# Designs tried in a protein design run: peptides against a protein of PDB entry 4GXB. Part 47

Target 1, 277 residues: chain A of PDB entry 4GXB
Amino acid sequence: VPTEEVSLEVLLSNGQKVLVNVLTSDQTEDVLEAVAAKLDLPDDLIGYFSLFLVREKEDGAFSFVRKLQEFELPYVSVTSLRSQEYKIVLRKSYWDSAYDDDVMENRVGLNLLYAQTVSDIERGWILVTKEQHRQLKSLQEKVSKKEFLRLAQTLRHYGYLRFDACVADFPEKDCPVVVSAGNSELSLQLRLPGQQLREGSFRVTRMRCWRVTSSVPLPSGSTSSPGRGRGEVRLELAFEYLMSKDRLQWVTITSPQAIMMSICLQSMVDELMVKKS

## One batch from the design tools (peptide; made by RFdiffusion4, then SolubleMPNN)

Design b2_p13_4_s3 (from b2_p13_4, 6 letters changed)
Fold by OpenDDE base, seed 5:
Structure b2_p13_4_s3 (fold): chain B 277 residues (1-277), chain A 13 residues (1-13)
Amino acid sequence: as target 1 above (277 residues)
Amino acid sequence: GSEEVFENPVFEA
């Protein structure tokens, strides 16, 4: 692609548009710096955020596809898909809420975390009780962003990334599940017929390894998922989990977001490694 | 098909 100046749209978690002028040859970090400059985010806080490729659903929800890599060209990555449903999103890229303290000290950082958190609550990524919701609304009406975040930090699945409904082989074959990643775990929520909502928590420290597989179903294979056209790539994330003492078991998730799930696992592992050093 | 495997350095046995 020839090097040209272009206007690139980057979205915040709440759908706010940030327009930046960049070169088609600008790498992910260059674009991130341009977004930071446009927002007046200081340079020392840029590292707390990343750019993600997402697919915007009809309801305006984001399906995370992957994190943009360092050597990628964001303009090329998004435009090559030739679909307006694909967007670039700015989001915080750390898991430990302790890092919020550093980001919240800056007005722009505070605003970004606040907007993301409001959006995550509205989308049901962060789980709230009726009473908690009332408290959050009161704080939002007062525009008390710091207090809002402090309360939000105590909520279930704060800081988690929620995936689209998918299928797992745990606890039973072909179980419909909602996967969320955060707090050094994968949370699998399922509701079996006639049963209450169940959650399986899979801590990263109990995963020996994980794998991502891609396959093309044979034309004769019954596409079990309605709406997958014949010949669509099937993605799976599998991890080998320590279920009990000396008992390892594979758990497999079938999802178009398997790559994004793997990226989350690696990111959580990396953060844990930093804490251990 | 393709497969990519990741070993976990923070695994606690």
Scores: peptide ipSAE 0.646, ipTM 0.966, DockQ to the pose 0.825
Fold by OpenDDE base, seed 3:
Structure b2_p13_4_s3 (fold): chain B 277 residues (1-277), chain A 13 residues (1-13)
Amino acid sequence: as target 1 above (277 residues)
Amino acid sequence: GSEEVFENPVFEA
């Protein structure tokens, strides 16, 4: 691709547009620095954020596709998909809420975390009770961003990424589940007919390994879910989990977001490695 | 088909 100056749109979690002038040859870090400069985010806080490729749904919700890699060209990556549904999103890239303290010390960092958290609550990624929701609204009305975040940090699935509804083989084959990644775990939420919401928590420290598999289903007479056309790539994330003492079991998630789930696992592992060193 | 496998260095046995 010839090197040209272009305008690139990067979205915040709340859908706010940040326009940056970059070169088509600029790598992910170059684009991230341009976004940071546009937002007046200090250089020492850039490392707390990453650029993600997402698919914007009709309702404005984001389906995370993957994190952009360091040597990737964001302009080429998004434009090569030839669909306006694909966007680049800036989001925090750490899991431990303790790092919020560093980011919140800066006004711009505080605003970014606040906007992300508000959006995550509105989208139902962070789980709130009626009373908690009332408290959050009161703080939002007062524009008390620090207090809002402090309360939000105590909420269930704070800092998690929520994935689109998919299928897992746990606890039974072909179970519809909603997967969320955060706090060094994968949370699998399921609601079976006539049953209460159940959650399976899979801690990363109990995963021996994981794998991502890509396959093209043969046109077998199995009723593919009505929404997947014949010949679509099937992605699976499988992890080998220590269920009990000396008992490993594979859990398999079938999802178009399997790559993103794997990226989350690796990212959580990397963060845990830093904490152990 | 393709497969990529990741070993977990923080696995606690």
Scores: peptide ipSAE 0.650, ipTM 0.966, DockQ to the pose 0.814
Fold by OpenDDE base, seed 1:
Structure b2_p13_4_s3 (fold): chain B 277 residues (1-277), chain A 13 residues (1-13)
Amino acid sequence: as target 1 above (277 residues)
Amino acid sequence: GSEEVFENPVFEA
């Protein structure tokens, strides 16, 4: 692609649009710096955020596709898909809420975390009780962003990324689940008909390994499940988990977001490695 | 089909 100046739209978690002028040849970091400059985010806080490729749903929710890598050209990555549903989103890229303290010291950083957290609560990514919701609303009305975040940091699934409903082979084959990644774990939420919500927690430190597989299902003559066309690529994330002492078991998640789940696992592993160093 | 495998360096046995 010839090097040209272009206008690129980057979304915040709340759907706010940030327009930046970049070159088509600008890499992910260059675009991130341009977004930071547009927002007046200090250079020393840029590293706490990343650009993600997402698909915007009809309801305005984001389905995360992948994190943009350093070598990528964000303009090319998003435009090559030739669909307006695909967007670039700025989001915090760390898992440990302790790093919020560094980001919250700056007004712009505080605003970004606040907007993201409000959005995550509204989308049901962060789980709240009725009482907690009342408290959060009161803090929103007062525009007390720091206090809002301090309360939010204590909430269930704070900092988690929630995926679209998918299928797992745990606890049984072909179980409909909602997967969330955060706090060095994968949370699998299962709601069976007539049953209470069940959650399985899979800590990253108990995963020996994981794999991502891509397969094209053979056109089996049997009635395709209603949602997948006969030719669609099937993605799976599988991880080998230490269920008990000396007992490893594979857990497999079938999801179009398997790649994003793997990226989250790697990111959580990387952060844990930094803490051990 | 393609497969990519990741070994976990922070695995605790």
Scores: peptide ipSAE 0.648, ipTM 0.966, DockQ to the pose 0.796
Fold by OpenDDE base, seed 4:
Formats: sequence, structure tokens, C-alpha cells
Structure b2_p13_4_s3 (fold): chain B 277 residues (1-277), chain A 13 residues (1-13)
Amino acid sequence: as target 1 above (277 residues)
Amino acid sequence: GSEEVFENPVFEA
């Protein structure tokens, strides 16, 4: 692509639009720096955020597709899809809430975390009780962003990325689940008929390995998942999990977001490695 | 089909 100056839209988690003037040849970091400059985010905080490719749903929710890679060209990556539903989103890219302390020291960082957290609560990514919701609302009305975040940090699935409803083979074959990644785990939420909501927690430290598979279902297979047309690519994330002492079991998630799930796993692993060093 | 496998260096046995 010839190098040209273009206007690129980057969204915050709450849908706020940040317009930046960049070159078509600008890499992910260049675009991220441009966004940071536009927001007046200091350079030392840029590393706490990443750019993500998402698909915007009709309801305005974001389905995360993947994290943009370092040498990727964000303008080309998003425009090449030739669909207006694809967006670039700025989001925090670390998992440990302890890093919030560094980000919150800056007004812009605080605002970004606040906006993300509000959005995550509104979207049901962070799970809240009625009482907690009341408290959060009160803090929001007072515009007490720091206190809001401190309360939010204690909430279930704070900092998690929630995926679209998908299917897993655990605990039962073809079980509908909602997967969330965060706190060095994959959380699988399921509701079986006649049962209460259950959560399976799969800690990354108990995953020996994981794999992403891409396949085209054969037309003769009766197990066409409802809603996928014949010939659509099926993506799966499978991980080998230490269920108990000396007992490894494969868990397979069938999801169009399998790649993003894998990216999350790798990112969580990377963060854990940094903490061990 | 394609497959990509990732070994986990932080796996605790």
C-alpha cells in the first residue's frame, strides 16, 4: 500500500472515538503512540495498553477478534476486511490489577481505566450484585473514579475479557458456555437444564499446553453446530488441563474467537513469566 | 485443517 496520510478511528472500550492522523505505513506501535498523544497519555503508560481488532455487534458490543501485532499495519488490517463492523479498540493489556496502581496515578490513565471498567460492568463482563451496583452507581454519580476502580477491582471477573457464547466439550459434550479470560485463568460459565449457573475455572498454571485448530466440517457430519453454514471454518481452542494429580484431560472450546482466546492465554503466560523473573 | 500448539512454560505439574 502506498504511504499516505489517513484518518484512523480508534475506539475506547466505551465506544468513544479517537481520531488520529497516521500514515498507512504506520505500525501498531506508531498508531498506539498517536492515540496516546491524542489522549495526552504519557509515554511511560503506553505499554499498559494495546490495540485490538474487534467486530462491533448490532447492540454496540465488541467481539474481540485478535490483538494487533507489533509489525502489523492497523489501517490496512482494519480496512482490508471491507466491513464497517470491524473496529480498532484501545484497551488495557495487562491482567494483574496491581498494575492499575501505576496507570491510575495519571489522570488520563485513570480515565481510561474508569471508562473501560464502566463499560465492562454495563456489558456484564464484570459480575456485580445489586448492592455492589448501587455502590458503583453512587460513586459514578460522585465522579469518584479512584474509589470506583478500587471497588471494581474487588468484583468478580474484574479485568476479564468476555467472549461470545460458544460450545465446549466440558463438562458435557456440546455444552453451551460463556468463556472469559482473566486473572491467569479461563472461566467457563454454563447453565445446564434445570441447574444453576456453574463456573469452571481453568488456571493457566494447570494447562500443560493448548492448541488452536482450524477445520472445514465435512457435509456428512451430523454435528453441524446450529447456525454455521456448510463450509464455514470451524475454530477450536483445546487445552490439556491437570484436572487432578497426574490426570491430564483435554478440554475443547469451539468458538470463532479461538484465536483470541489463545492470544489471551499467551498474554497471561507472558505476564506470569515476568512475575517469576 | 491447521493446528498450532503452544507449550506452557508456567505449567505446574
Scores: peptide ipSAE 0.648, ipTM 0.966, DockQ to the pose 0.781

Design b2_p13_4_s4 (from b2_p13_4, 7 letters changed)
Fold by OpenDDE base, seed 4:
Structure b2_p13_4_s4 (fold): chain B 277 residues (1-277), chain A 13 residues (1-13)
Amino acid sequence: as target 1 above (277 residues)
Amino acid sequence: GSSQTFENPVFEA
């Protein structure tokens, strides 16, 4: 693509639009800096955020596709898909809530975390009880952003990224699950008809390795899940998990977001490595 | 098909 100045739309987690003027040749960091400048986010806080490619659903929810890499050209990455459903989203890119303290010290950082957290609660990414929801609403009405975040930090799946419903071979074959990544784990939530919600927690420190696999299914006469046309690439994330002492077992998740899940795993691993250094 | 495997350096056996 020839180098030219363009207007690029970047969304916050809540769907707020940030328009930035960038070059088509600007890399991910250049665009991120432009967004930060537009928001008046200090340079020293830019590293706490990343740009993500997402698919916006009809209900306004975001299906995360992947994190934009450093060498990418965000304008090209999003426009090459030739679909308006694809968006670039700014989101925090760390897992440990301790880093919130650094971000919250700045008004803009605080606002970004607040907006993201409100959105995550509204979308059901963060799980709340009725009483907690009441407390959060009260704080939101008072616009007590710091207090809101402090309460939110205690909530189940705070800081997690929630994926679209998919399939896993755990606890049994072809189980419908909702996967969430956060707090150095993958959470697999299963709800079978007439049963209580079950959760499997898979800590990253107990994963020996993980694998992303792409395949093209052969035309099988079995009704594939509604919406997958014949010939769509099947993506799987498999990880080898230490179930018990000296017992490793592979767990496989079949999801179009397998790449994003892998990115999350790597990101959590990287953060853990930093903590160990 | 294609596959990419990642070894976990923070794995605790």
Scores: peptide ipSAE 0.671, ipTM 0.968, DockQ to the pose 0.793
Fold by OpenDDE base, seed 2:
Structure b2_p13_4_s4 (fold): chain B 277 residues (1-277), chain A 13 residues (1-13)
Amino acid sequence: as target 1 above (277 residues)
Amino acid sequence: GSSQTFENPVFEA
């Protein structure tokens, strides 16, 4: 792609559009800096955020595809897909809520975290009770962003990234699950008919390794997951988990977001490594 | 098909 000045749209978690003028040759960090400048986010807070490639669903929800890497050209990455469904989203890129303290001391940082958190609650990524929802709504009506965030930080799956419904082989084969990544874990939620919600929590520190696999399924009959055409690449995330003392077990998740899940795992590992150093 | 495996340096045995 020739180097030229272009207008690039970057979305916040709530769908707010941020238009930036960048070069087609600008790398991820350059674009991120442009977005930060547009938002008046200070330079020292830029590192708390990242750009993500997402697919926008019909309902406006975002399916996270991957984190844009440093060497990527965001304009090229999004436009090369030749679909208007693909968007670039700005989101916080850390897991430990303690880092919220650094971000929320700045007005713009606070607003970004607030908007993201509101969106995550509205989308059901953060789990709330009726009473908690009432409290959050009250705080939102008062525009008490700091208090809102402080309450939100105590909620189940705060800071998690929720994935689209997919399939896992845990607790049994071909289980429909909702996977969420956060707090140094993968949460697998399963609700079977007539049963209570079951959650499997898989801490990253108990994963020996993980694997992303891509394959082309053979043209088999009726077992094609709805929406996948013949010859579509199947992605799987498998991780070897320490279930108990001296008992490792592979857990496999079949999801088009397997790459994003792997990125989340790596990101959580990286953050843990920083804490350990 | 292709696969990529990641070893976890923060694995606690």
Scores: peptide ipSAE 0.674, ipTM 0.968, DockQ to the pose 0.815
Fold by OpenDDE base, seed 1:
Structure b2_p13_4_s4 (fold): chain B 277 residues (1-277), chain A 13 residues (1-13)
Amino acid sequence: as target 1 above (277 residues)
Amino acid sequence: GSSQTFENPVFEA
């Protein structure tokens, strides 16, 4: 692609648009720096955020596709998809809430975390009781961003990424689940008919390995489930989990977001490695 | 089909 100056739209978690002028040849870090400059985010805080490729749903929610890699050209990555539903989103890229302390010291960083957290609560990514919701609303009305975040940090699934409803083979084959990644785990939420919501927690430290598989289902004459057209790529994330002492079991998640789930696992592993050093 | 496997260095046996 010839090097040209272009306007690129980057969204915050709440859908706020940030327009930046960049070169088509600018890599992910260059674009991130441009976004930071536009927001007046200090250079020393840039590393706490990343750019993600997402698909915007009809309701305005984001389905995370993948994290943009360092070598990528964000303008090319998003425009090559030739669909307006694909967006670039700025989001925090760490898992440990302790890093919030560094980001919150800056006004812009605080605002970014606040906007993201509000959005995550509104989308139901962070689980909130009625009483907690009342408290959060009160703090939001007072525009007490620091206190809001301190309360939010105590909430269930704070800092998690929630994925679209998908299918897993745990606890049984073809179970509909909602997967969330955060706090060095994958959370699998299952609601069976007439039953309460069940959650399975899979800690990263108990995963020996994980695998991403891409396959094209053979046109087997059996009734294609209504949502998967014949010939669509099937993505799976499988991980080998230590279920009990000396007992490893594979758990497989079938999801279009399997790649993003794998990226989350790697990111959580990387962060844990830093903490061990 | 393609497959990529990742070994976990923080696995605790």
Scores: peptide ipSAE 0.671, ipTM 0.968, DockQ to the pose 0.814
Fold by OpenDDE base, seed 5:
Formats: C-alpha cells, structure tokens, sequence
Structure b2_p13_4_s4 (fold): chain B 277 residues (1-277), chain A 13 residues (1-13)
C-alpha cells in the first residue's frame, strides 16, 4: 500500500468514535499515540491501553477478534477485511485492578476507565445484583466517576473480557458455554435446561500449557450446524489443566475467538511474570 | 490443520 495520509476511526468501548489522521504505514504504536494525543491522554498512560480488532454485531456489541500486534499496520489490517463490521477499539490492556489507581489519577484516564466500565456493565460483562445496579445508577447520575469505579472494582467479573457463546467439552461434551477471561483465569459459565447457572473457574497458574488449533472440517454429509458454511475454518483452544493433585486433564473450547482467548492467556501470564520478578 | 502450543512459565505443579 502506498504511504499516504488517511483518516482512521478508532472506537472506545462505548462506541464513541475517535478520528485520527495517520499514515497508512503507521504501525500499531503510532496509531495508539495518535489516539492518545487526540484524547489528551498523557504519554505515560499509553502503555495501559491497546488497540483491538473487533467485529461489531447487529446489536452494537463487539466480538473481539484479536489484539493488534506491534508491527501491524492498523489501517491495512482493518481495511483489508473489506467489511464495515470490523472496527478498531481502544481498551484497557492490563488485568490487575491495582493499575487502575495510576490511570484514574488523570482526568482522561479516569474517563476512559469509566466509559469502559459503564459499557461492560450494560453489556453484562460485569455481573451485578439489583441493589448494586441501583447504587451504580445513583453514582452515574451524580457523575461520581471515582466512586463508581471503586464500587465496580468489587463486582464479579470486573476487568474481564467476555466472549461470544461457544462450545466446550467440559463438564460434558458439546456443552454450550460463555467464556470470560480475567483475574488470571478463564471462567466458563454454563446453563443447562432446567438447571442453575454453573461456573467453572480455571486459574492460569493451574494450566500447564494451552494450544490453538485451526482445522477445515471435511465435508461430512452431516448437517452443517446452522450458519456455518461448508468449509469454514474451525478454531479450538485447548488447555491442559491440573484438576487435582497429579491429575492433568485437557479442556477444549471450540470458538471463532480461540485466538483472542489465547492472547488473553498469554497477556495474563506475562502480567503474572512481571509480578513475580 | 495447524496448531500452536504455549508452555506456561507460571504453572504451579
């Protein structure tokens, strides 16, 4: 692609549009810096955020595809897909809520965290009781962003990334699950007919390894699941988990977001490594 | 098909 100046749209978690003028040859960090400058985010806070490739659903929700890598060209990465459904999103990229304290000290950082958190609650990524919801709404009406975040930090799945409904082989084969990543774990939520919501928590420290697999299903005469065309790529995330003392078991998740799940695992591992140093 | 495996350095046995 020839180097030229272009207008690039980057979305916040709440769908707010940030338009930046960049070069087609600008790498991920260059674009991130341009977005930060447009928002008046200080340079020392840029590292707390990342750019993600997402697919916007019909309801306006975002399906995270992957984190943009350092050497990628965001303009090329998004435009090459030839679909307006694909967007670039700015989001917080750390897991430990303790880092919120650093970001919240700045007005722009505070606003970004607030907007993201409001959106995550509205989308059901953060789980709230009726009473908690009332308290959050009261704080939102008062525009008390710091107090709102302090309350939100105590909520279930605060800071988690929620994935689209998919399938796992745990606790049983072909179980419909909702996966969320956060707090150094993968949470698998399952609701079987007539049963209560069940959650399996898989801590990263109990995963020996994980694997991403890409395959093309053979045209088996079996009824293609509704909506998957014959020949679509199947992605799986498998991890080997320490279920009990000296007992390792593979758990496999079948999801188009398997790559994003793997990126989350690596990111959580990296953050844990920093804390151990 | 292709696969990529990642070993976990923070695994606690």
Amino acid sequence: as target 1 above (277 residues)
Amino acid sequence: GSSQTFENPVFEA
Scores: peptide ipSAE 0.672, ipTM 0.968, DockQ to the pose 0.818

Design b2_p13_5_s1 (from b2_p13_5, 5 letters changed)
Fold by OpenDDE base, seed 1:
Structure b2_p13_5_s1 (fold): chain B 277 residues (1-277), chain A 13 residues (1-13)
Amino acid sequence: as target 1 above (277 residues)
Amino acid sequence: LGSEEVFENPVFE
């Protein structure tokens, strides 16, 4: 692609649009720096955020596709898909809420975390009780961003990334689940017919390994998977989990977001490794 | 056709 100056749209978690002028040859970090400059985010805080490729749903929600890698050209990555539903989103890219303290010291960083957190609550990524929701709304009305975040940090699934509904073979075959990644775990929420909502937590430290599999199903007379056409690529994330002492079991999630789930696992592992060093 | 990528976990306990 010839090097040209272009206008690139980057979205915040709340859908706010940030337009930046970049070169088509600018790599992910270059674009991130341009976004930071546009927002007046200090250079020392850039590393707490990343650019993600997402698919915007009809309701404005984001389905995360993958994190943009360092070698990528964001303009090319998004435009090559030739669909307006694909967007680039800025989001925090760390898991430990302790890092919020560094980001919150800056007005722009605080605003970014606040906007993301509000959005995550509104979308149901962060789970809140009625009373907690009332408290959060009160703080939001007062525009008390720091207090809002401090309360939010205590909430269930704070900092988690929630995926689209998919299918797992846990606890049984072809079980509909909602997967969330955060706090060094994968959370699988499921509701079996006539039963209450259940959650299975899979800690990263108990995963021996994981794999991403891409396959093209053979033409079969019946499509067993809802919403997938015949011949469409099937993505799976499988991890080998230590269920009990000396008992490893594979858990498989079938999802078009399997790659993103794997990226989350790797990111959580990387952060844990940093803490151990 | 299929592809597979495997990741070993260094923080496995």
Scores: peptide ipSAE 0.611, ipTM 0.950, DockQ to the pose 0.800
Fold by OpenDDE base, seed 2:
Structure b2_p13_5_s1 (fold): chain B 277 residues (1-277), chain A 13 residues (1-13)
Amino acid sequence: as target 1 above (277 residues)
Amino acid sequence: LGSEEVFENPVFE
């Protein structure tokens, strides 16, 4: 693509559109800086956010495809897909809520976290009780963003990324699950027939390794992934987990978002490594 | 066709 000045749309978690003028040759960081400048986000806070490629669903929800890498050209990455459903989204890119303290000190940072958190609650990514929801709504009506975030930080799955419904082989083969990544874990929520909703928490520190596999199923093969057509690429995320003392077991998730899940795992690992350094 | 990428976890305990 020739180097040209273009208008690029970047969305916030709440769907707010940020239009930036960039070059087609601008890399991810260049675009991120442009977005930050447009929002008046200070330079020292840029590192707390990343650009993500997402697919916008019919209901307006975002299905995260992957994080844009440093070497990528966001304009090319999104436009090359030739589908209007693909968008670039700005989101915080850290997991430890302690980093919220740094971001919240700035008005723009506070607004970004607030908008993201409101959206995550509205989309059911953050789990709330009826009473908690009432409290949050009250704070939202008062536009008390700091208090809202402080309450939200205590909620289940705060800071988690929720994936589309998919399939896992745990606890049983072909189990429908909803996977969420956050707090150095993968959470698998499932409801087996006649049973209550249950959650499996898989801490990253108990994963020996993980793998992403892509395959093209045979025509006679079963389609376990929702929305996957016959002959489409099947993506899987598998991790070897320390279930108990000296007992490792592979858990496999079949999902079109397997790459994004792997990116989340790596990101959580990286953050933990920084803390250990 | 198939591909696999494996990631070792340095924070494994």
Scores: peptide ipSAE 0.611, ipTM 0.950, DockQ to the pose 0.796
Fold by OpenDDE base, seed 5:
Structure b2_p13_5_s1 (fold): chain B 277 residues (1-277), chain A 13 residues (1-13)
Amino acid sequence: as target 1 above (277 residues)
Amino acid sequence: LGSEEVFENPVFE
């Protein structure tokens, strides 16, 4: 691809547009640095954020596709998909809320975390009670960003990524679930007919391994699930989990976001390795 | 053709 100067749009979690002038040959880090410069984010805080490829839904929600890798060319990666639904999003890329303290010391970092957190609450990624919601709204009205974040850090699924509704084989086959990744775990939320919302927590430290599988369903004659066109790639994430002492069990999630889930697992593992180190 | 990628977890306890 010839090197040309182009305008690239990068979105914040709240949908705010950041326009940067970059080269088509600029790699992920180059684009990230350009975005940081545009926002006046200090260089020492750049490492706390990453660029993600997402698909914007009709309601404006983001379906995370994958994290952009270091060797990628973000302009090429997004434009090659030939769909305006695909966007590049800037988001924090660490899991431990303790790192918020470093980011919050800077005005721009604070604003980014605040905007992301507000968006995550509005989208239902962070779970709040009515009372907590009232408190958060009060703090938002006062524009008390630090206090808002301190309260938010105590909330259920703070810092989690929420995925689109998908299917798992746990606790039952073909069980509809909502998966979220954060706090060194995968959370599987399910509501069976006539039952209360249940959550299964799968800690990364109890996963022996995981795998991502891509398959093309054979045109089985009969059960044309009406919505999956003939030839759609099926993605699965499976992990081998220590359910009890000396009892390993495979759990399989069928989702178009299986790759993103795997990236989250690897990222959480990497962060845990740094802490042990 | 199906593809599979396997990841071992170094922090498995």
Scores: peptide ipSAE 0.612, ipTM 0.951, DockQ to the pose 0.773
Fold by OpenDDE base, seed 4:
Structure b2_p13_5_s1 (fold): chain B 277 residues (1-277), chain A 13 residues (1-13)
Amino acid sequence: as target 1 above (277 residues)
Amino acid sequence: LGSEEVFENPVFE
């Protein structure tokens, strides 16, 4: 692609648009810096955020596809998909809420975390009780961003990334599940017909390894996804989990977001490695 | 056709 100046749209978690003028040849970090400059985010806070490729759903929700890598050209990465539903989103890219303290010290950082958190609550990524929701709404009405975040940090699945409904082979074959990644775990929520909501927590520290598999199912095979056409790529994330002492078991998640799940796992592992060093 | 990528976990306990 020839080097040209272009206007690139980057979205915040709440759908707020940030327009930046960049070169088509600008790499991910260059674009991130441009976004930071546009938002007046200081340089020392840039590292707490990343750019993600997402698919915008009809209701405005985001399905995360992957994190943009350093060598990528965001303009090319998004435009090559030839669909307006694909967007670039700025989101915080750390897991430990302790890092919120660094970000919240800056007005712009605070605003970004606040907007993301409000959005995550509205989208049901962060789980709240009725009473908690009332308290959060009160704080939101008062525009008390710091207090809002402090309360939010105590909530279930704060800082998690929620994936689209998919299928797992745990606890049984072909179980419909909603996967969320955060706090060094994968949370698998399932509701079987006539049953209460169940949650399985899979801590990263108990995963020996994981794998991402891509395959093209045979036409004669029944796909778990009724809407998947013939020849569509099937993605799976599998991890080998220490269920009990000396008992390893593979858990397999079938999802178009398997790559993103793997990226989350790697990111959580990396953060844990930093803490151990 | 299929592809597989495996990741070993260094923080496994």
Scores: peptide ipSAE 0.611, ipTM 0.950, DockQ to the pose 0.800

